Peptides against a protein of PDB entry 8OXM. Designs and how they scored, part 75

Target 1, 371 residues: chain A of PDB entry 8OXM
Amino acid sequence: FKAEFRLAGGVNLPKIIDCVGSDGKERRQLVKGRDDLRQDAVMQQVFQMCNTLLQRNTETRKRKLTICTYKVVPLSQRSGVLEWCTGTVPIGEFLVNNEDGAHKRYRPNDFSAFQCQKKMMEVQKKSFEEKYEVFMDVCQNFQPVFRYFCMEKFLDPAIWFEKRLAYTRSVATSSIVGYILGLGDRHVQNILINEQSAELVHIDLGVAFEQGKILPTPETVPFRLTRDIVDGMGITGVEGVFRRCCEKTMEVMRNSQETLLTIVEVLLYDPLFDWTMNPLKALYLQQRPEDETELHPTLNADDQECKRNLSDIDQSFNKVAERVLMRLQEKLKGVEEGTVLSVGGQVNLLIQQAIDPKNLSRLFPGWKAWV

## One batch from the design tools (peptide; aimed at target 1 P216)

Design b2_p24_8_s3 (made by RFdiffusion4, then SolubleMPNN; from b2_p24_8, 15 letters changed)
Fold by OpenDDE base, seed 5:
Structure b2_p24_8_s3 (fold): chain B 371 residues (1-371), chain A 24 residues (1-24)
Amino acid sequence: as target 1 above (371 residues)
Amino acid sequence: SEELEKLLEELRKKAEKLLEELLK
């Protein structure tokens, strides 16, 4: 282990440690707390199962539709190491780094990332109408630049085109599988991009099964499909390759209903898999950047045994688990807002919900919906 | 407790069987 560590950006401040293996190779390792590692490990297993389903289908296999996975290694009862994908960068570090982010380099006359965040924090407690107006002003003065990622990394035009397609396919696959599993907290530091493959790596999988909807500021989008995410797809945006890859992924998920329901049912009732949102976790996920300095209390999970009668906790848990399974079954049947949709209709609704400026303006400012 | 553990064990066996069918 090198004595130097980097803090990865994000709420859990995971430590990036450079390790020299016994093979003499340097490997970056991400060190997280026990509970976060367990949630990530379980969700990586679910992604591997989804990848197996996608490889069996001829149409998804032909398109190489996969979710990028990483290895979780428990080190102790309180810590573990994520094998970090060498050559990945957070999309937030590329786009909105304080020193030399792509927005500052390519759009020097736009608002700074700090100005955008400040404007959205000022309206955080205001009406939805006021949030929408300020979000539209921010978006007008903060234009997307994520197209430049592939242009900087892939100088050959044929390679550039293939990598842009790989990126678009990765966004589509992770968006649909993430929606089915109800993944939340998809802020710009929880999504990495591989600098060699242009594929996305989703990290910090602790908000699952639509638990993002019960946050103090509820999540209003099914997945991250913001302007920079779309800009990386090129001139067709969400049309053509992205839409078709979403439809083919959704078709495989819907045709695998029994398998996915059985897997999720096992996970929901595993007493060792804490997927439920608690008030402390909710406060932690939606902390203000200004308050991050003071709330270093080790959330020792030990002290707030609120002695609610074990019976009332178990009954409340079972009702939440049943509701999650019912909602998963609805998604896999194409039931949206009480209506049964075709695969194309369901994917279209999800895309429209994800790109709607009204939905994006209502998100927590830390999610950075303008990026 | 015991009914929940039985249900978990049945679900686990069903998930393992589905995984084995997914690996064939």
Scores: peptide ipSAE 0.018, ipTM 0.548, DockQ to the pose 0.021
OpenDDE base, seeds 1, 2, 3, 4: peptide ipSAE 0.009, 0.017, 0.010, 0.015; ipTM 0.492, 0.543, 0.484, 0.478

Design b2_p24_8_s4 (made by RFdiffusion4, then SolubleMPNN; from b2_p24_8, 14 letters changed)
Fold by OpenDDE base, seed 5:
Structure b2_p24_8_s4 (fold): chain B 371 residues (1-371), chain A 24 residues (1-24)
Amino acid sequence: as target 1 above (371 residues)
Amino acid sequence: DEELKKNLEELRKKAEELLKLLLE
């Protein structure tokens, strides 16, 4: 191990460590010191299974629809080593870095990322109407710039076009698979982009099976399809390539219903896989930067022996697991709001839900729905 | 407890078989 480390951006300040293997190769490793990497490891296995399903289908294979995966080695409940994806950058670092973010470079007269965040934090406890109005004002004064990522990295027009297609396919595949698995907490630091492939890498998979809906500020979108995410697709936005790739991914997921249900059932009942949202995790995920100072770890876990009878805990867990399986089965049947939809109808509904400014305005300000 | 363990072990076996069928 080299003595030098870099901090990756984000709340948990993960350490990037360079190590030389016994093979003489330098490898970058991400060391997380506070997160349960078991959930990331399990979700990476589920993504590998989804990739196998997508490779078997001729239409998804021709489109090269895959989710980027990384190696996770959990060392303990609170520590592990991630194989760091060399040549990736967080979308948030490219877009809204304090020093040289793309919004500041290309839109110097727009609101700063800090001004946008401040405005949305000020209305966090306000009505949905007030949140919507302020969100629309923020969006008007903070225009998307993510198209410039591919333009900066890929100077050849033919390469640029192919990379923009790879990006669009990666967004579509990860959005649909993420929706089926109920993946939440898709803020701009939890999504990396590969600087060579233009494909997305989803990290920090600790909110799954729609547990984002039970956060203090519930998640109101099925996946991240914000204005910058759409801007990266180019002039057609969500139409054409993105929509078709979503439909073909959804078709494979729906046709693999039995396999996906069996896999998820095993995972939900695995006593080593803690997927349930607890109040402490919920508070941590939606902690305000201002509140980081006051939450001293002096919540001694000692005194709330709520002697909930072991039987009542187990019964509550089983009911939540059953509800997750029922909701997964509904998604895989195309049941949305009590109605059975076609693949095209279901994908259309999900796109409309994900781009709706009313849904986006209701998200936790730390999710940065205006980016 | 034992019945839940047995069901988990059967589910795990089914998932491993499905994984094998997915890798072949």
Scores: peptide ipSAE 0.020, ipTM 0.513, DockQ to the pose 0.021
OpenDDE base, seeds 1, 2, 3, 4: peptide ipSAE 0.011, 0.011, 0.009, 0.010; ipTM 0.501, 0.484, 0.461, 0.471

## One batch from the design tools (peptide; aimed at target 1 H187 L215 P216)

Design b2_p25_1 (made by RFdiffusion4)
Pose (drawn by RFdiffusion4):
Structure b2_p25_1 (pose): chain A 334 residues (1-279, 317-371), chain P 25 residues (1-25)
Amino acid sequence: FKAEFRLAGGVNLPKIIDCVGSDGKERRQLVKGRDDLRQDAVMQQVFQMCNTLLQRNTETRKRKLTICTYKVVPLSQRSGVLEWCTGTVPIGEFLVNNEDGAHKRYRPNDFSAFQCQKKMMEVQKKSFEEKYEVFMDVCQNFQPVFRYFCMEKFLDPAIWFEKRLAYTRSVATSSIVGYILGLGDRHVQNILINEQSAELVHIDLGVAFEQGKILPTPETVPFRLTRDIVDGMGITGVEGVFRRCCEKTMEVMRNSQETLLTIVEVLLYDPLFDWTMNPFNKVAERVLMRLQEKLKGVEEGTVLSVGGQVNLLIQQAIDPKNLSRLFPGWKAWV
Amino acid sequence: EEEELEEREEERILAEEEREEAFRD
């Protein structure tokens, strides 16, 4: 074990450690004290199940739809450990870096990230109209730059297109799974982009199962589909590879709702922390009902096809009205 | 509970530079 450890930031102060194994290769682990990783363990297990189901299905096997997973080992009710992701860089560090940010490098005339943050802080005390107007003004003077990422990393057109296609597929699959699982904490620091495979990885998973509505600022989108991601998917945008991959993933999930419910039914017997406190779990039953409604496409008794559900999700995600009400720190304009 | 929820949202702004430094290393 290495004698030094680093802080990853945050109120809970997670610890980063390095371990040297028998082969001598250093492996980085993240011990997360005062937090419950049992929910993250369930998230990783369902991620692995979805990846296996996508691999089993011939339609998705050809499209090579995969979910990037990292091992999470719970150690106690209030602590645990997880595998650190190597060879990945934060999206916000690449895009909105103060020093060498992509938006500053490509579009110096556009508004800086500090100006946008100042405007968002000044407008949080305003009404809906002023928030919508400021958001539209910010979007007018802030063009997406993320499309140049692979252009700056993959000079060969074949490798560039391969990485772009893998990025698009991974974004579609991750977005579908996050909507199904109700993942809401999807700001720039929770998503890591690989420098080689160019596949997005979700690392935080801190809050899910429709927890953004509980937060003071509700989460009006099911997944992150900002202008940067759409521009980085290519000229075609959401139409094309993203829509088809979303449809295929939704079909696979409709076909495997039994396995998904079997995986998620681990609750109601060993409830995790932050629940059933202050004295057939209530919230667990509620989230199971909500997941079942999402999977069956019933909601309030209405039937919805896979294509219609995908179109509705795209419309909700790209709607500036929903983006205006989001948390300023979520970087909806980014 | 309300204070903890507010702290979770504040982490999205306050922990940004510290997390970027952790990834740089």

Design b2_p25_1_s1 (made by RFdiffusion4, then SolubleMPNN; from b2_p25_1, 16 letters changed)
Fold by OpenDDE base, seed 2:
Structure b2_p25_1_s1 (fold): chain B 371 residues (1-371), chain A 25 residues (1-25)
Amino acid sequence: as target 1 above (371 residues)
Amino acid sequence: EKERLLKLLEGLITDEEAFYEALKS
């Protein structure tokens, strides 16, 4: 370890420390002092397993379909070391930073990010119809700009095109695997983009197995496929490369059903892996003012010994775990809303659900569905 | 001008995978 440390942004003030490895390489490490990184560590292992499945298939291997992973070393229930994602930026920081965000730079006459958020917060407790109308007004006056990320970073046309494809493939792979695992809380600060590879890095994996659906404002989309996410794909949007990469990823996931079920079953019953949504975590996720800079702490419930009778918790836990496994089995069979779909049909349904402005308008305002 | 060239390139690419494979060859 070097004697010098830097503070990262955020309420938890994570310490960035430079470590010299046994290989003589300097690595930046993020030391989180109040986050349980066990969930992130487990989900990184699941992503590595998914990557192994994707590498075994010729079609997904040719397309280099992978989820970007980072090393997590949990040190305790409240502390861990993250490999610092050097050369990544939150998509929210690029898009909606107060002074220098791409929306302000490229669309100075559109609504500010603050105006959009305020309008959606004002209707948060209103009808779905009113939310939809205000969301459509926000979207009309806040046009996507994420195409400019690759245009700013990659000045050579051939490199630019390659990086846009890498981005599109990364979105597709992470969207489908994220859907299979029921990954939630995909707000614009929990998705990083690598400034060199244009690949996405998903962080803060604390909402998994569709636990986002039991939030006070339930998640209504299978993954983040908002207008800026689509704009980063270029003129074809969700058609062509994105759709094909989703289908190829879904084929591999469905063909790996037994392996994925076995892995998830082991994880759901691991007493060290708290994946369940708790009221404090739910409150934290949907009541914090969006301090844009924060790697949100995974609130572990372990500090509140709410001695709810261990027996009633265990029975409720087992029923939730069984329901999660059943739903995972349905997804891997292509069962959506009681109908068996082909891979193309299932991927199409998921894309339509993710881009539906009715679904997007119902999300928590802190998810920033207009971005 | 770069933005216009990029949009032109985007519009010319009807099959991005075929174009990408053609750029590797």
Scores: peptide ipSAE 0.019, ipTM 0.496, DockQ to the pose 0.016
OpenDDE base, seeds 1, 3, 4, 5: peptide ipSAE 0.000, 0.000, 0.006, 0.015; ipTM 0.328, 0.295, 0.329, 0.448

Design b2_p25_1_s2 (made by RFdiffusion4, then SolubleMPNN; from b2_p25_1, 17 letters changed)
Fold by OpenDDE base, seed 5:
Structure b2_p25_1_s2 (fold): chain B 371 residues (1-371), chain A 25 residues (1-25)
Amino acid sequence: as target 1 above (371 residues)
Amino acid sequence: MEERKKLLLEGLFTSEEAFYEALRS
């Protein structure tokens, strides 16, 4: 290891370290402290399994449908090493960086990212109707710009077109796999884009199995399909390539239901895999300062040993695990709202739910649903 | 069923090949 480290941005101030392998190659690593990387490690393994299923199917293999993965090595309950995703940037940093974000560069007369955030925070405790009206005003005055990512990075028109297709396929694959696994907390800092491949890398996988629905402000969308995410696909938006890639991914997932259920069942009952949402985690996720301002809540985690009787904890856990398995089985059968849907019908419903301004307006402001 | 579950998990954690073998059994 080199003696020097760099700080990565964000609340947990992860350390970027350079190491030389036994092969003489330099590799960057991210050292996270105060974070449980076990959930990320398990979810990366589940993504690798999903990639294996997608590579076996001729239609998904021809489309190169994969979810991007990274190496996670948990060292303790509060520390681990991540493979540094070299040549990636958070979509939030590209879009809404305070100094030189794409919205400021391409739309200088629109609302600032801060103005949008402030307006949505002011209505956070208001009615759904008031949230919807303010969200529509924000959206009207904050127009999407993510098309410019591929235009800036890929100057050759043929390369640009190929990379836009790679992006669209990556969004489709990660959206459907993420929906099946019930992946939440898909804010703009938890999604990286590769500057060479235009593929997405999903990080911070600590909200899974629809546990985002039990947050103080529940998640109302199956995946992130916001206006900037759609703008990156170009003029066809969610139609054509994106829809077809979602349908082909969903077809592979539904045809692999026994394998997926078997793996998730064992993971849900693994005592080393804490996937359950607890009140402290819920508070932490929805108290994140939306701005880089270091309000460190010194949550003194005084271990209030609430001596809940072990028997009542186990019974409550088993009932949650059973509900997660039942809901996963429903998704893999195409059961939505008590109705059995075709692959095309299910994918259409999920797209409509994800792009609905009424659903988007109800999200926690820190999710930045207008981006 | 339990043995196939175990092999799928072992394959998930060890190698793509072991996972492929467990998926074929």
Scores: peptide ipSAE 0.040, ipTM 0.681, DockQ to the pose 0.018
OpenDDE base, seeds 1, 2, 3, 4: peptide ipSAE 0.030, 0.025, 0.025, 0.031; ipTM 0.688, 0.646, 0.637, 0.677

Design b2_p25_1_s3 (made by RFdiffusion4, then SolubleMPNN; from b2_p25_1, 14 letters changed)
Fold by OpenDDE base, seed 3:
Structure b2_p25_1_s3 (fold): chain B 371 residues (1-371), chain A 25 residues (1-25)
Amino acid sequence: as target 1 above (371 residues)
Amino acid sequence: REEELLKLLEGLITSEEAKYAAFRS
């Protein structure tokens, strides 16, 4: 281990540690100090399973539809070592890194990322109508620039086109699999892009099985399909390649219903896999600047009343797990709002939900729905 | 437990592959 560490960006300030392997190779490792890396490890195994299903299907294999995975070594409930994805950058760092971000470089007269954040924070406690109006004003004055990622990295037109297709396929695959698994907290720091492949790497997988919907500000979109995410696909946007790749991914997921249900059932009942949302985790994910003052750990709240009988906790947990399994089964059958949809109908509904500015305006400001 | 879960997952994959191979034969 080198004595020097670098801070990666993000709320948890993960430490990048350079490790020399027994093979004499330097490997960068990300050390998370507060997250349960077992959740990330388990979700990586689920992604590997999904990749196996996608490789077995001829249509998804021909399209090279995969979710990028990384190695996770959990060390404890609160610490572990992530293989740092060398040659990846958070999409938020590329887009909105202070004065060096692509928005500032390509759109210098637009609102700053800070101005956008401030405007959305000011209306956080306001009506949905006021949030929508301010979100539309922010969007008008903060135009997408993510098309420039591939243009900067890939100067050869043929390579550029191939990498833009790789990006679009990666967004499609991760969006559909993420929806099936109910993956939340898809903010711009939890999505990395590989600078060589243009594929996405999803990190921080602790909000799964639609637990983002029970946050104080519930998640209102099935996946991240914001204006910059769409702009990276080029002029066709969500039409053509993206839609077709979503449909083919959804087809494989729906055809693998029994396998996916069995896997998720085992995981939901694993006592080591804490997928449930707790109040402290919810507070951590949606911290308000005002809430920092009241986080005096009154450690003195009597441990007595939280001794609900172990039996009542277990029954409550089992009911939540059953509800998650039922909802997963509905998704895999194409049941949306009590209606059975075709693969194309279901994918269309999900795309419309993900791009709806009414849904996007209701998200927690920290999610940065305008990016 | 993680090795058992991995083995269970590998076993389920192999069983589904065997079922799918048996359904294609």
Scores: peptide ipSAE 0.007, ipTM 0.398, DockQ to the pose 0.015
OpenDDE base, seeds 1, 2, 4, 5: peptide ipSAE 0.006, 0.006, 0.000, 0.000; ipTM 0.365, 0.371, 0.308, 0.292; seed 4 fails the geometry check

Design b2_p25_1_s4 (made by RFdiffusion4, then SolubleMPNN; from b2_p25_1, 15 letters changed)
Fold by OpenDDE base, seed 2:
Structure b2_p25_1_s4 (fold): chain B 371 residues (1-371), chain A 25 residues (1-25)
Amino acid sequence: as target 1 above (371 residues)
Amino acid sequence: KEKKLKEILEGLITDEEAFYKAFRE
C-alpha cells in the first residue's frame, strides 16, 4: 500500500488507496467504510451470471449487452476493498457538480442544481399534485445536457457514435437486469460512467429485490431513465437502439427463468446476505441533512434487545422472501398488474413507468429525478 | 464538418444493423 490516499467524491468519502500488487502493478483500491460490501459482492456475482446468459444468446452477444462489473473484496460486515474503476466518474459529478457541472456550463441561465433540490424538498411532504407541478416547473427550467458527455470525451465522429451506442446498450442492459433484480437507490452518485467506454457502472447495490418500494418514500420507477439519461442516448432517446436492447435483454431473462429463480432463491436464503430493508438503512438512504443532528450516538448500544423471538423474525423473513420470489417469477413470465405481456409490451410498460413525470415527481428529492 | 457528421450519424442510430455492418467493413 502507498502511504498516500485520495478521497473519492460521495457521501461516505471513500478512500482511494494505491496498492502495488505482487506483479509490481499499481492498482487503485476504493476502501469504503460503513457500507455492507457483501451486498455489492453478491450482486456482482449475479451480474456476472446475467452476463453469462447474455453472452450465450446470439442476439445479445452481437450487441455486446453486458453489465459492467467490479471486484469487491469484503473485509468485514462494514468494510471492504472495491476495485476502483479507473477512468469512471459519477454521472452526478459530471452533470451537477456545483462549480463545473455540465448543467452550469451548457445551461447557465437554468435553475442551479441546488435550486432544483430546494424546490423539491419544499414540496416533499405535500400532495402528489403539488409535487408534480413543482417537478414540471423544475424540469422546464433545468434542461438535459448529458449529450455533451460523449461530445466532450469523443471528438472523432465515428468513435463518438460508437461510444453513444455503447452507452445506450449499457443503460438498456442495466435497466432490464436491474428491474428483474429489483435494484433501487439508482441516484446520480450510484451510477458511474466510464470515460473511455461510455458504459455505466452501477455501485452501492444494497437496495435490491424491490426493497426500495418499502422505503418511507417508496420508489415509483423500475430503473433510472431520467431526462439526462435519455439525453445521453441522442436524438432517438428511448426509441430504436435502447428499446431493442431492452427487449433482447428481457427476452434472455424470461427465457432463463428457472436459472434466475434458482440463483435468487439461494441468495435470499443465504444467511450471509442481508438484503432486507431495516429502519436504520431506510433512515440512512432518505435522511435529510437537517435530521443528522438528532441521531444521538446511543443507537449503537442496544442492538442486543431487538432479539425479538428468532421465530417471528424468521417467519416474517420467509414471507418476504416468498413474496420476492413470487414477484420475480411474475416479472420473468411478463406478468404486470395481473396481465401477461409480451416482451415488447412489458418493456414498453417499464419505459413508460420510468419516464412518467408523475412517477418521477414522487421520488425522494435526494434521488434527483429532474437530472 | 464534425457537427454535421454527428447529425448524419444520429440519423443512422435508427438502423443498428446497418450501422454494425458499416463499421465491420
Scores: peptide ipSAE 0.027, ipTM 0.468, DockQ to the pose 0.015
OpenDDE base, seeds 1, 3, 4, 5: peptide ipSAE 0.006, 0.010, 0.000, 0.000; ipTM 0.411, 0.419, 0.326, 0.299; seed 4 fails the geometry check

Design b2_p25_2 (made by RFdiffusion4)
Pose (drawn by RFdiffusion4):
Structure b2_p25_2 (pose): chain A 334 residues (1-279, 317-371), chain P 25 residues (1-25)
Amino acid sequence: FKAEFRLAGGVNLPKIIDCVGSDGKERRQLVKGRDDLRQDAVMQQVFQMCNTLLQRNTETRKRKLTICTYKVVPLSQRSGVLEWCTGTVPIGEFLVNNEDGAHKRYRPNDFSAFQCQKKMMEVQKKSFEEKYEVFMDVCQNFQPVFRYFCMEKFLDPAIWFEKRLAYTRSVATSSIVGYILGLGDRHVQNILINEQSAELVHIDLGVAFEQGKILPTPETVPFRLTRDIVDGMGITGVEGVFRRCCEKTMEVMRNSQETLLTIVEVLLYDPLFDWTMNPFNKVAERVLMRLQEKLKGVEEGTVLSVGGQVNLLIQQAIDPKNLSRLFPGWKAWV
Amino acid sequence: SLEERAEELLERRKGEEYEEALLES
């Protein structure tokens, strides 16, 4: 074990450690004290199940739809450990870096990230109209730059297109699974982009199962489909590879709702922390019902096809009205 | 109902602290 450890930041102060194994290769682990990783363990298990189901289905096997997973090992009710992701860089560090940010490098005339943050801080005390107007003004003077990422990393057109296609597929699959699982904490620091495979990886998974509505600022989108992601998917935008991949993933999930419910039914017997405190779990049953409704496409008794559900999700995600009410730190304009 | 109200208040408190930490960042 290495004698030094680093802090990853945050109120809980997670610890980063390095271990040298028998082969001598250093492996980085993240021990997360004062937090419960049992929910993250369930998220990783359902991620692996979805990846296996996508691999089993011939329609998705050809499309090579995969979910990037990292091992999470719970150690106690209030602690645990997880595998650190190597060879990945944060999206916000690449895009909105103060020093060498992509938006500053490509579009110096556009508004800086500090100006946008100042405007968002000044406008949080305003009403809906002023928030919508400021958001539209910010979007007018802030063009997406993320499309140049593979352009700056993959000079060969074949490799460049391969990496762009893998990025689009991974974004579609992650977005579908996050909507199904109700993942809400999807700001720039929770998503890591690989420098080689160019596949997005979700690392935080801190809050899910429709927990953004509980937060003071409600999460009005099911997944992150901001202007930068859409521009980086290519000229076609959401139409094309993203829509088809979303439809295929939704079909696979509708075909495997039995396996998904079997995986998620681990609750109601060993409830995790932050629940059933302050004296057939209530919130566990509620989230199971919500997941079942999402999977069956019933909601309030209404039937919705896979294509219609995908179109509705795209409309909700790209709607500036929903993006205006989001948390300023979520970086909806980014 | 009272238990649910206590849980919601606790979660809102943690949420406020979480959003404040993001703004400080």

Design b2_p25_2_s1 (made by RFdiffusion4, then SolubleMPNN; from b2_p25_2, 19 letters changed)
Fold by OpenDDE base, seed 4:
Structure b2_p25_2_s1 (fold): chain B 371 residues (1-371), chain A 25 residues (1-25)
Amino acid sequence: as target 1 above (371 residues)
Amino acid sequence: DEEEKKLLEKLLERGKKLLEEMLKS
């Protein structure tokens, strides 16, 4: 380990530590001190399995449909070493997390990221109508710029076109796999983009199995398909390549129903895999500036006495696990809102849900649905 | 591919074992 560390940015301030392996190779390691790295590790294994299913299918293999994975070595429930995704940047960092963000560079007269966040935070407790109106005002004055990522990184037009396709395929695969696994919306700091491949890497998989729907501000989208995410696909947006890649991914997932159910069932009942949403995790994921003041420093001491009375928790847990499995079965059958849909119909519904400004306006403002 | 296959087999085998344990309880 080198004595120097870098902050990777993002909500959790992960520490990047450079490690020299026994092979003499320097490897960047991400040390997360507060994140459930076991959940990340398990979800990476599930992604690897999904990749195996996608590689076995000729149509998805020809399209190179994969969800990017990273190596996770969990040291504890809340600590571990991640292989840092070298040559990746958080999409939020590129877009908005600095004064030199793409929004500020390309749209200097638009609202600042801070102004957008402030406007949406002011209406957080307001009606859905008020949230929608303010979200539309924010969107009008904060135009997408993520198209410029590939344009900045890939100056050759043929390479640029190839990388834009790789990005679009990566978004499609991660969106559908993420929907099946119930990852929901993803904070812009938890989506990395590879600066060489233009593929997305999803990190901090602390919300899975639709647990985002039980957050204080429930998720209203099946996956992150915000305006900047769409803008990165180029002029066709969600049409053409993205839609077809979603359909082909969904087709493989639905045709792998038994395998996916068996694996998810095992994971849901693994006592070492805490996928359930707890109040502290919910508060952490949706921290409001108001909630920072109520987090008295006393949360350090009494980690001892939450002896979960095992009995009442077990019945509640089993009922949640059963509901997750039932919902996964429905997804894999194409059951949406009590109706059986074709792959194309299901994918269309999911895309429409994900891009609907009414759904986006209802998301937790901290997750920046306008980006 | 072979490591992924082995991991999938291990997950499936662990899965079967957990399912068998749950069906015995």
Scores: peptide ipSAE 0.019, ipTM 0.471, DockQ to the pose 0.017
OpenDDE base, seeds 1, 2, 3, 5: peptide ipSAE 0.007, 0.014, 0.017, 0.018; ipTM 0.403, 0.462, 0.405, 0.471

